# Peptides against a protein of PDB entry 3OAK: the designs that were tried, part 94

Target 1, 145 residues: chain A of PDB entry 3OAK
Amino acid sequence: DDLEQYLDEKILRLKDEMNIAAQLDIDTLNKRIETGDTSLIAMQKVKLLPKVVSVLSKANLADTILDNNLLQSVRIWLEPLPDGSLPSFEIQKSLFAALNDLPVKTEHLKESGLGRVVIFYTKSKRVEAQLARLAEKLIAEWTRP

## One batch from the design tools (peptide; made by RFdiffusion4, then SolubleMPNN)

Design b1_p23_7_s3 (from b1_p23_7, 9 letters changed)
Fold by OpenDDE base, seed 3:
Structure b1_p23_7_s3 (fold): chain B 145 residues (1-145), chain A 23 residues (1-23)
Amino acid sequence: as target 1 above (145 residues)
Amino acid sequence: GLSKEELEEAEKEAEEKLKIEEA
């Protein structure tokens, strides 16, 4: 219906925006590495984060989020950056919190590849302990028969 | 949930990322 179409379009637009933000940050950091210009700061994801959090926190959008594979963009946002660093702590914290509340199923994991990056967070030495534990919790839930 | 094969693939990819982190 009209509402479903509206919500789908909303989520797909956000998905696109997230992907663009991630790529722009990657480009910025690559340029920073190449030029040594420390004034180049990757901020696109951070700028978009409030909107992402707002959407992910809405229970009425859960099905739309999952059906449109927004989790693929979440995965992209969680990926380590060109210099090996991680996205900001705030991004990590916000996304993991949101993931913890979503009814993620096997099909969504397969479509997004989200499990692969979350497993990384269970192992990385750069991840805060609290988030590593949450990552472990999620993996444990997602590996249930 | 994720299958054994999918978990193994995920672990492999994670290890690759960790190599970058440690470089």
Scores: peptide ipSAE 0.532, ipTM 0.921, DockQ to the pose 0.869
Fold by OpenDDE base, seed 1:
Structure b1_p23_7_s3 (fold): chain B 145 residues (1-145), chain A 23 residues (1-23)
Amino acid sequence: as target 1 above (145 residues)
Amino acid sequence: GLSKEELEEAEKEAEEKLKIEEA
């Protein structure tokens, strides 16, 4: 299936781009800490966010997203940064909104480790209340009866 | 979904991250 192959390649490319963006931001912040250069700003994830949101919002891509473990990259993007800060509020809000609409199953949670980072968001004092509540909702939905 | 054991493991990892956040 040509379309299926195209979609797989599209998602795998995005996954790679997301991972690279996350690492570049980590590198930038580590250098900022080491040098004290406050002009160093981590913006790679923010730059890529519109593309990520566009993909995650497409119902026809849901199976491809889940089958290719794009949720692992979502998990990576949600991880706290070297300086202890969290990704931008916009990144958090966008990703949690997308997660809320995806048909995430047990195998996807195990493969991505997404549950681990989302639980963190239910506890962190740096998280806005509205997103903490959404994180709690997701964990409740993902928990076995 | 996530089992009780998986949730407990996830909570332990979250607690480790929280220690870093609060340091």
Scores: peptide ipSAE 0.504, ipTM 0.914, DockQ to the pose 0.821
Fold by OpenDDE base, seed 2:
Structure b1_p23_7_s3 (fold): chain B 145 residues (1-145), chain A 23 residues (1-23)
Amino acid sequence: as target 1 above (145 residues)
Amino acid sequence: GLSKEELEEAEKEAEEKLKIEEA
């Protein structure tokens, strides 16, 4: 119906915005590495984070989020950056909190590849202990009995 | 949920990322 279509379009637009933000940050950091210009700071994801959090926190959008594979963009946002660093702590914390409240199913994991990056967060030395533990919790929940 | 094979693949990919992190 009209509402469903509206919500789909809303999520798809956000998905596109998230992907663009991630790529722009990657481009910025690659340029920083190439030129040595330490004044180049990747801020696009951080700028968009409030909007992402707002959407991911809406219970009534859960189905739309999952059906439109927004989790693929979440996965992209969680990927390590060209300089080997991770997204900001706030991005990590916000996204993991959101993931913890979503009814993620097998099909969503397959479509998004989210499990691959979350496993990384159980192992990385750059991840705060509290988030590593949450990553472990999610993997345990997502693992077949 | 994730199968054993999928977990193994995820772990392999994670290990590759860790190599970069630790380099």
Scores: peptide ipSAE 0.536, ipTM 0.922, DockQ to the pose 0.827
Fold by OpenDDE base, seed 4:
Structure b1_p23_7_s3 (fold): chain B 145 residues (1-145), chain A 23 residues (1-23)
Amino acid sequence: as target 1 above (145 residues)
Amino acid sequence: GLSKEELEEAEKEAEEKLKIEEA
């Protein structure tokens, strides 16, 4: 129906915006590495984060989020950056909190690849303990019995 | 959920990323 279509389009637009933000940050950091220009700061994801959080926190959007594979973009945002660093703590914290409240199913994990990056967060020494524990919780929940 | 095979593969990928982190 009209509402469903509207919501789908909304999520797909956000998905595109997230992907663009991630790529721009990657480009910025790659250029920083290449040029040594320490004034280059990757901020696109941070700028978009409030909008992402707003959408992910809405229970009524859960199905739309999952059906449109927004989790793929979440996965992308969580990936380590070219210099080996992680996205900001706030991004990590916000996304993991959102993931914890989503009814993620097997099909969503497969189509997004989200499990792969979350497992990384269970192992990385750069991840805050609280988030590592949450990552472990998620992996446990997402693992077949 | 994730199968054993998928989990193992994911762990391998994670290990590769960790190598970069520790380099």
Scores: peptide ipSAE 0.529, ipTM 0.920, DockQ to the pose 0.821

## One batch from the design tools (peptide; made by RFdiffusion4, then SolubleMPNN)

Design b1_p24_1_s1
Fold by OpenDDE base, seed 2:
Structure b1_p24_1_s1 (fold): chain B 145 residues (1-145), chain A 24 residues (1-24)
Amino acid sequence: as target 1 above (145 residues)
Amino acid sequence: MEELLKKLEEAGEIGREAAEKLNE
């Protein structure tokens, strides 16, 4: 199926782009710490966010997204940085909103590690209340018998 | 890319641990 192959490749490319963006932001922050250059700002995820949101919001891509474990990259973007800082509010808000509309199953949580990160957000004292509540909602849905 | 994923997963683990300390 040509369309199926095209969609798979599209999602796989996005995964790569997301992972690269995450690492580049970490590298930028590390360099900022090492050099003291406060002008260094991690912006790669923010720059890519509109594309990520666009893909995640497409109902026709849901199966492709889940089958190709794009949630692994979503999880990576939600992870706090090594210094304990959180991704931007906009990244959090956008990704949680997208997750709320995806038919995520237990198998997807296991292969992506997403559950562990979302649980983190339910417990964090630094997360906005609205996002903490959304995280709780997701956990409740994913743990339903 | 597999190596990159490994690095990112390790970074995430470190990050969650660091963040939890900040909650204390």
Scores: peptide ipSAE 0.679, ipTM 0.950, DockQ to the pose 0.849
Fold by OpenDDE base, seed 3:
Structure b1_p24_1_s1 (fold): chain B 145 residues (1-145), chain A 24 residues (1-24)
Amino acid sequence: as target 1 above (145 residues)
Amino acid sequence: MEELLKKLEEAGEIGREAAEKLNE
């Protein structure tokens, strides 16, 4: 219906915005390395984070989020950058909290690649202990028969 | 956007590999 179509379009637009933000941050960091300009700070994801969190926290959007594979963009935001650095603690914390409240199914993990990235967080020595534990919890839930 | 997605997925793969090396 009209509402469902509106919500689908809203989620798809956010998905595009998230992907663009991710690439812009990568570009910024690469330029920082190339030029030595330490004033260049990757902030596009951080700027968009409140909007992302707002959408992910809405129970009435859960089906729309999952059906449109927004988790693919969530996965992208959780990926380490090419230099091996991690996304900000705030991004990690916010996204893991949001994932904990979503009814994620096996099919969603496959189409998004989210499982692979979350497993990475269970093994990383540079991830805060509290988030590593949460990642472990999610993996346990998602792999239960 | 599909091309952008491909670039991001490749960047993520590289990132995870780099990050795992930093664990050592």
Scores: peptide ipSAE 0.687, ipTM 0.951, DockQ to the pose 0.847
Fold by OpenDDE base, seed 1:
Structure b1_p24_1_s1 (fold): chain B 145 residues (1-145), chain A 24 residues (1-24)
Amino acid sequence: as target 1 above (145 residues)
Amino acid sequence: MEELLKKLEEAGEIGREAAEKLNE
């Protein structure tokens, strides 16, 4: 129906925005390295984060989120940057909190590649302990028979 | 957008590898 179509389009637009933000941050960091200009700060994901959190927190959007593989963009945002640096703590915390409330199924993990990234967080020594524990919790839940 | 996705997937893989080295 009209609402369903509207919601699908909304989620798809958000996916695009998230992916663009991720690439722009990578570009910014690369330029920072190339030029030595320390005033160049990767802020695109942080700027978009409130919108992402708002969408992910809406129970009525859960099916639309999962059906349109928004988790792929969530995974992308959680990926370490090419230099090995991690996304900001706030991004990590917000996204893991959102994931904890979504009815994620095995098929969604496969489509998004989210499992691989979350496993990374369970093993990282640089991730805050509270988030590592949450990552472990999610993996345990997702691997239940 | 598909090309962008491919770039991001590659960047993520590189990032995880780099991060794992830093984890040592």
Scores: peptide ipSAE 0.684, ipTM 0.951, DockQ to the pose 0.854
Fold by OpenDDE base, seed 4:
Structure b1_p24_1_s1 (fold): chain B 145 residues (1-145), chain A 24 residues (1-24)
Amino acid sequence: as target 1 above (145 residues)
Amino acid sequence: MEELLKKLEEAGEIGREAAEKLNE
């Protein structure tokens, strides 16, 4: 129906925005490394985060989020950067919190690649303990038989 | 966008590898 189509389009647009933000932040990081200009700060994901959180928190969007593989973009945002650095703590915290409230199923993990990244967080020594524990909780929930 | 997605997926893989090499 019309609402369903609208919501699909909304989520798909958000995916695009998230992906673009991710790439722009990578570009900023690379430029920072190349030039040594420490004033270059990757801000695109941070700027978009409130919108992402707003969408992820809406119960009426859960099916649309999962059906359109928005988790793929969530995964992308959680990925460490090419230099091995991690996204900001706030991004991690917000996204893990949002994931905790979504009815994520095995199929969603496979199509998004989210499981692989969350497993990474369970192992990382640089991740805050609270988030590592949450990551572990999520993996346990998602892998329940 | 598919090309962008590919780049990001590659970047993520590189990132995870880099992080793991740092043992962190």
Scores: peptide ipSAE 0.678, ipTM 0.949, DockQ to the pose 0.805

Design b1_p24_1_s2
Fold by OpenDDE base, seed 4:
Structure b1_p24_1_s2 (fold): chain B 145 residues (1-145), chain A 24 residues (1-24)
Amino acid sequence: as target 1 above (145 residues)
Amino acid sequence: MEELLKKLEEAGEIGRRRAEELDE
């Protein structure tokens, strides 16, 4: 119906925005490395984060979020940058909190590749312990029979 | 956008590998 279509389009637009933000942050990082300008800070994801959190927190959007594979963009945002640096702690914390409240199924993990990134967080030495534990919890829940 | 997604996924894979190297 009209509402369903509206919500689908809303989620897809957000997905695009998230992907663009991710690329812009990579571009900023690369420019920082190339120029040595330490004033260049990758902030596009951080700027968009409140909107992402707002959407992910809405229970009535859960099906739309999962059906449109928004988790693919969540996965992308959780990935380390090419230099190995992690996304901001706030991004990590917010996204893991959101994931904890979503009814994620095995099929969603497969289509998004989210599991691979979350596993990374279970073993990274630079990830905060509380988030590593949450990552472990999620993996356990997602892989249970 | 699909191409962008592919690039970002590849960048993430590179990032995870680099991060793991830094942890060693």
Scores: peptide ipSAE 0.743, ipTM 0.964, DockQ to the pose 0.779
Fold by OpenDDE base, seed 2:
Structure b1_p24_1_s2 (fold): chain B 145 residues (1-145), chain A 24 residues (1-24)
Amino acid sequence: as target 1 above (145 residues)
Amino acid sequence: MEELLKKLEEAGEIGRRRAEELDE
C-alpha cells in the first residue's frame, strides 16, 4: 500500500525531527550553563511544535502515529530537562490535549514509556493545575479494567 | 537514532528525578 508506506515514512521523519529537536535543546541549555551566556535559548521544540500538533490532531493518522511509536517522542518532549526544568507550558498543553484524543492502548504505553511521564505530571508542584488534572484523567483512563 | 532515543530517555529520567527533588 503506497499510501500506508507514505504515511509511515511521514510519521517516522517527524519522530526523528522531534528527537533531534529535543537533543538540540538539551545541548543549548548545557552550553548556557557551561558558558553563562544567557542569550542562549532552547527553541527547537517550540519551533517544531505547530507541525507536531498538526500531525497529532489528524484522526486519519492515529493508527500510523500509534503503530510507529510516535508517543515515544511525545514522552521525550514532556520529560523535564536534566536540571529539572519543565518544557514550555504550550508544549505541555498541546501534547496533553493531543493525547486526550488518541486511542492510546496498554501496548502503546509500554512501547513509549508515556505512563511514567504522565504520572510525573500528576504529582509535580510546578505543573499548572489544569494540566495536572488532565494528566490524572489520562492515567485513570489508561488504567481502567 | 536509536542511540539518540536512549540518551533522551535517560535524560528525561534524570530530569524527573531532579524535578521531584526540587519539589521536596
Scores: peptide ipSAE 0.741, ipTM 0.964, DockQ to the pose 0.798
Fold by OpenDDE base, seed 1:
Structure b1_p24_1_s2 (fold): chain B 145 residues (1-145), chain A 24 residues (1-24)
Amino acid sequence: as target 1 above (145 residues)
Amino acid sequence: MEELLKKLEEAGEIGRRRAEELDE
């Protein structure tokens, strides 16, 4: 119906925005390294984060989120940058909180690759303990028979 | 956008490997 189509389009637009933000932050990082200009700060994901959190928190969007593989972009945002640095703590915290409330199924993990990234967070020495524990919780839930 | 997704996924894979190296 009209509402369903509207919601699909909304999620797909957000997905595009998230992906673009991720690439722009990588570009900024690379330019910072190349030029030594410390004023160059990767902020595109942070700027978009409130919108992402708003969408992910809406129960009525859960099916639309999962059906359109928005988790693929969530996974991308959680990935370390090519230099090995992590996304901001706020991004990590917000996204893991959102994931904890989504009815994620095995099929969603496969199509998004989210599981691989979350496993990384269970092992990383640079991840805050509270988020590592949450990552472990999620993995345990998602791997239940 | 599909090409961008692939690029980002590859970048993430590189990032995870680098991060793990830094942890060692």
Scores: peptide ipSAE 0.741, ipTM 0.964, DockQ to the pose 0.777
Fold by OpenDDE base, seed 3:
Formats: structure tokens, C-alpha cells, sequence
Structure b1_p24_1_s2 (fold): chain B 145 residues (1-145), chain A 24 residues (1-24)
């Protein structure tokens, strides 16, 4: 119906925006390295984060989020950058909180590859302890029989 | 967009490997 179509389109647009933001941040960091211009700061994901959190926190959007594989873009945002640096703490904290409240199933993990990234957070020495513990909690829940 | 997704996923995989190297 009209509402379902509207919600699908909304989520798909958000996915595009998230992916573009991720690429722009990579481009910014690469340019920073190439030019030596230390004033270049990757902020596209941070700027978009409030919108992402708003969408992920709405229970009525859960099915639309999962059906449209928005978690693929969440996974991308959680990935370390090519230089090994992590996304901002706020991005990590916000996305893990949102994931904790979503009814994520095995099929969604396979479609998005989210599990691989979350496992990374359980092992990384640079991740805050509280988020590492949350990552472990999520993995335990997602791997339950 | 699919090509962009592929690039981003590859970048992420590279990033995870690099991050793990830094942890060693």
C-alpha cells in the first residue's frame, strides 16, 4: 500500500545516503594523506548519524529496515577505514544501541555481513570495553540455537 | 550503487585487516 511504499523508499534513500557518506569520508581521508592538509576531516557519517539513529530507533520501521537490508549500510559504517582507524565513538555507541533493540535474525546477518564486523569489535584492543561487551552480547544472542 | 557497495565492503575488509595488524 501507500504507506509501505513510502517506508520502503525512505529506507532505500537512507541506504544510499549512508553509503555515499561512507565513501565521501574515505575520499576525505585519502585526500588528507595525499595533500597533507590536516584541516580535512571526515565528517559525513557524523553529520548523517542523527537521521540514521532516528530511523533505526522506530519500532514501526523494524520490518522495513530488515527487509531492505539497511543493516548492510550499518555494517559499512561500523567497518574500520582502510588505514585501520575506527569510526567515531558516537557512531559506534549509537549503532550498537540501535542493533540491540532490533529483532535481527540469522538471515539478516547473512544478507548484510554484519556479524563479521561485530565479531571484530569483540576482539579489537581499541574499542571501548563497554562496546566490546555489548558486541559480545549481540553475538551470543545471534548465535543462539 | 551496487558497485559502490562492493567498493565499500572491500574497503571495510581492508580496514579490519589493517586494524588487526595494528593490534599485534
Amino acid sequence: as target 1 above (145 residues)
Amino acid sequence: MEELLKKLEEAGEIGRRRAEELDE
Scores: peptide ipSAE 0.742, ipTM 0.964, DockQ to the pose 0.801

Design b1_p24_1_s3
Fold by OpenDDE base, seed 2:
Structure b1_p24_1_s3 (fold): chain B 145 residues (1-145), chain A 24 residues (1-24)
Amino acid sequence: as target 1 above (145 residues)
Amino acid sequence: MEELLKKLEEAGEIGRKAAEELDA
């Protein structure tokens, strides 16, 4: 199926872009620390966020998203940075909203590692209350029989 | 890209630990 193949390739390309953006932001932050240049701002994920949100919001892409483990890249974007700082509020809010609308199953949690990160958000003292509550909701849903 | 994923997973693990330490 040409369409299915096209959609798979599209999602896989997005995964690559997301992962590269994540690493570039880490590199930027590390350089900022090393050089003391406060003008260095990690913005690669933020710049790519609209495209990510656009893809994640499309109901017709849900199966393609889940089958190609795009949640692995979503998990990566939700991870705290090596210095312990959190991704921007907008990234958190957008991704949790998207997760809330996806039919995530146990197998997707295992292959993406998403569960561990969401649990982190239920416990973090620096996460906004609204997102902590949403994280709790997701965990409750994912652990139901 | 596989190598990149490995780096990012390691970075995430470090990040979660660092964040939890900040919360302590």
Scores: peptide ipSAE 0.735, ipTM 0.962, DockQ to the pose 0.841
Fold by OpenDDE base, seed 4:
Structure b1_p24_1_s3 (fold): chain B 145 residues (1-145), chain A 24 residues (1-24)
Amino acid sequence: as target 1 above (145 residues)
Amino acid sequence: MEELLKKLEEAGEIGRKAAEELDA
């Protein structure tokens, strides 16, 4: 129906925005390395984070979020950068909190690849302990028999 | 966008490997 279509389009647009933001931040970091310009700060994800959190927090969007594989973009945002650096703590915290409230199923993990990234957070020595524990909780919930 | 997605997925894979190497 009209509402469903509207919500689908909303989520798909957000996915695009998230992916673009991720790439722009990578580009910024690469340029920083190449030029040595320490004033170059990757901020695209940070700028978009409030919108992402707003969408992920809407109960009425849960099905749309999952059906349109928005978790793929969430996964992307959680990925370490090519140099091994992690997303900002706020991004990590916000996204894990949002994931904790979503009815994520096995099928969503497979189509998004989110599981691989969350497992990474359970093992990383640079992730805050609270988030590592939350990652473990999520993995346990998602893989329960 | 699919091409961008592919790039980002590859970047993430590289990133996880790099991060794990840093942790080693």
Scores: peptide ipSAE 0.737, ipTM 0.963, DockQ to the pose 0.853
Fold by OpenDDE base, seed 1:
Structure b1_p24_1_s3 (fold): chain B 145 residues (1-145), chain A 24 residues (1-24)
Amino acid sequence: as target 1 above (145 residues)
Amino acid sequence: MEELLKKLEEAGEIGRKAAEELDA
């Protein structure tokens, strides 16, 4: 119906915005390295984070989120940058909190690649302990029969 | 957007490898 279509389009737009933000931050960091211009700060994901959190927290959007593979963009945001640096703590914390409340199924993990990235967080030495524990919790839940 | 997605997926793979090297 009209509402369902609207919600699908909303999620797909957000997905695009998230992906663009991720690439822009990578570009900014690369340019910072190349030019030495310390005024170049990767802020696109941080700027968009409140909108992402708002969407992910809405129970009525859960099916739309999962059906449109928004978790693929969540996974992308959680990936370390090419230089090995991690996304901001706030991004990590917010996204893991959101994931903890979503009814994620095995099929969603496969189509998004999210499981692979969350496993990374369980073993990374640079991830805050509280988030590593949450990652472990999620993996345990997602691997239940 | 699909091309962007591919780039980001590749960047993520590189990133995870780089991060794991930093942990070593």
Scores: peptide ipSAE 0.733, ipTM 0.962, DockQ to the pose 0.841
Fold by OpenDDE base, seed 3:
Structure b1_p24_1_s3 (fold): chain B 145 residues (1-145), chain A 24 residues (1-24)
Amino acid sequence: as target 1 above (145 residues)
Amino acid sequence: MEELLKKLEEAGEIGRKAAEELDA
């Protein structure tokens, strides 16, 4: 199926783009610390976020998203930076909203490691209350029979 | 890409630990 192959390739390309954006932001933050140049702002994930949200919101892409382990890159984007700082509120809010609408199964959690990061959000003291509650909701849904 | 993924996974693990230390 040509369409199926096209969609798989589309998701895999997005996955690569997300991973590259994550690393570039880490590099930017590290350089900011090393040089003291406060004009260096990590913006690669923010720039790509609309595209990510667009893809994640499409119901007809759910199977392709899950089959290609795009959640691995979603997990990566939700991870705290090496200095312990969190991704922007908008990234958190957008991704958690998207996760709430995806038919995530246990196998997808294992493949992506997403559960570990979401658990982090349930206990972090720096996460907004509304997102902490959403994280708790997701964990409850994913851990129930 | 595999090397990049490995780096990102390592960075995430470091990040979670760092964040938890900040919360302590």
Scores: peptide ipSAE 0.735, ipTM 0.962, DockQ to the pose 0.853

Design b1_p24_1_s4
Fold by OpenDDE base, seed 3:
Structure b1_p24_1_s4 (fold): chain B 145 residues (1-145), chain A 24 residues (1-24)
Amino acid sequence: as target 1 above (145 residues)
Amino acid sequence: MKELEEKLKKAGEIGRKAAEKLDE
């Protein structure tokens, strides 16, 4: 119906926006390294984060989020940057909180590759302890029979 | 856009490897 179509398009647009933001931040960091211009700050994901959180927190959007594989973009945002640096603490905290409230199933993990990234957070020495524990909780829930 | 997604996925894999190396 009209509402379903509207919601699908909304989520698909958000996926595109998230992916573009991720690439722009990578480009910014690369340029910073190449030029030495320390005024270059990767802020595209941070700027978009409130919108992402708003969408992920809506119970009525859960099915649309999962059906359109928005979790793939969440996975992308959680990935370390090519230099090994992590996304901001706020991004990590917000996304893990959102994931904790979503009815994620095995099929969604396979489609998005989210599991492998969350496992990374259970092992990283640079991840805050509270988020590492949350990552462990999620993995335990997702691996249950 | 699928091309961008694949590019970002590869970047992420590189990132995870780099991060794990930093933890050593």
Scores: peptide ipSAE 0.776, ipTM 0.968, DockQ to the pose 0.784
Fold by OpenDDE base, seed 1:
Order: C-alpha cells, then structure tokens, then sequence
Structure b1_p24_1_s4 (fold): chain B 145 residues (1-145), chain A 24 residues (1-24)
C-alpha cells in the first residue's frame, strides 16, 4: 500500500545516505593523511547518527528495516576504517543498542554480513569492554537453534 | 549505489584486518 511504499523508500534513502557518509569519512581521512591538515575531521557519520538511531528505534519500521537490508549499512558503519581505526564510541554504542532491540534473523545476518563484523567486536582489544560484552550477547542470541 | 556498497564492504574487510594487526 501507499504507506508501505513510503516506508520502503524512506529506508532505502537512509541506506544510501549512510553509505555516502561512510565514503565521505574515508575520503576525509585519506585527505588528512595526504595533506597533513589536522583540521580535516571525519564527521559525516556522526552528523547522520541521530537520524539513524531515530529510525532504528521505531518498532513499526522493524520489518521495513530488515526487508531492505539496512543492516548492511549498519555493518559498514561498524567496520574499522582502512587504517584500522574504529568508528567513534558513540556510533558503536548507539548501533549496538539498536541491534539489541531488533528481531534479527539468520537470513538478515547472511544478506548483510553483520555477523562477521560483530564477531570482530567480541575479540578486538581496542573495543570498550561493555560493547564487547554486548557483541558477545548478540552473537549468542543469533547462533541459538 | 551497489558499486559504492561493494567498495565499502571491501574497505571494511581491509579495516578489520588492519585492526587485528594492531591488536597483535
């Protein structure tokens, strides 16, 4: 129906915005390295984070989120940057909190690749302990028969 | 946009490997 179509388009637009933000942050960091200009700060994901959190927290959007593979963009945001640096603590905390409340199923993990990234967080030595524990919780839940 | 997604997925894989190396 009209509402369903509207919601699908909304989620797909957000997915695109998230991906663009991720690439822009990578570009900013690369330029920072190339020029030595320390005033260049990757802030695109942080700027978009409130919108992402708002969408992910809405129960009425859960099916739309999962059906449109928004979790792939969540995965992308959780990935370390090519230099091995992690996304900001706030991004990590917000996204893991949101994931904890979503009815994620096996098929969603497969199509998004989210599982492999969350596993990374269970074993990284630079991730805050509280988030590592939450990552472990999610993996345990997702691997249950 | 599919091309961008694939690019970002590859960048993430590189990132995870780099991060794991930093943990050594």
Amino acid sequence: as target 1 above (145 residues)
Amino acid sequence: MKELEEKLKKAGEIGRKAAEKLDE
Scores: peptide ipSAE 0.775, ipTM 0.968, DockQ to the pose 0.764
Fold by OpenDDE base, seed 5:
Structure b1_p24_1_s4 (fold): chain B 145 residues (1-145), chain A 24 residues (1-24)
Amino acid sequence: as target 1 above (145 residues)
Amino acid sequence: MKELEEKLKKAGEIGRKAAEKLDE
C-alpha cells in the first residue's frame, strides 16, 4: 500500500545517507593524516545520528527497518575505522540501545553481517564495559535456539 | 550505492583487524 511504499523508500534513503556519512568520515580522517591538519574532524556520522536514532526507536518501523536491511548500515557505522579507531561512544551507545529493542532474527544477522561486528565489541579492550556487556547480551540472545 | 556498501564493508573488515592488533 501507499504507506508501506513510503516507509520502504524512507528507510532506503536513510541507508544511503548513513553509508555516505561513513565514507565521508573515512575521507576526512585520511585527509587529516595526509595533510597533518588536526582541525579536520570526522563528524558526519555524529551529525546524522539523531535522525538514525529517531528512526530506529520507532516500533512501527521495525518491520520496515529489518526488511530493507538497514542493519547493514548499522553494522557499517559500528565498524572500526581503517586505522583501528572506534566510532564515538555516543554512536556505539545509541546503536546498541536501538539493537536491544529490535526483534532481530537470524536471517537479519546473515544478510547484514551484524553478528561479526557485535562479536568484535565483546572482545575489544577499548570498548566501555557497559557496552561490551550489552554486546554479549545481544550475542547470547541471537544465538539461542 | 551497492558499490559504496561493499567498499565500506571491506574498510570495516580492515578496521576490525587493525583494532585487534592494537589490543595485542
Scores: peptide ipSAE 0.777, ipTM 0.968, DockQ to the pose 0.766
Fold by OpenDDE base, seed 2:
Structure b1_p24_1_s4 (fold): chain B 145 residues (1-145), chain A 24 residues (1-24)
Amino acid sequence: as target 1 above (145 residues)
Amino acid sequence: MKELEEKLKKAGEIGRKAAEKLDE
């Protein structure tokens, strides 16, 4: 119906915005390396984070979020950058909190690839302990029979 | 946009490998 279509389009637009933000941050970091200009700061994801958190926290959007594979963009945002650096602590914290409240099923993990990234957070030596523990909790929940 | 998603997934894979190497 009209509402479902509207919500689908809203989530798909956010998905695109998230992906664009991720690429722009990578571009910024690459330019920083190439030029040596340390004033270049990757902040597109940080700027968009409040909107992402707002959407992910809405219970009425859960089905739309999962059906449109927004978790793929969440996975992308959680990935380390090509130089191995992690996304900001706030991004990590916010996204893991949001994931903890979503009814994620095996099929969603498979189509998004989110599981492999969360596993990374369970074993990374540079991830804050509180987030590593939350990652462990999520993995335990997602692997339950 | 699908192309961008694939590009970003590849970048992420590289990133995870790089991060794991840093942990060694």
Scores: peptide ipSAE 0.773, ipTM 0.968, DockQ to the pose 0.782

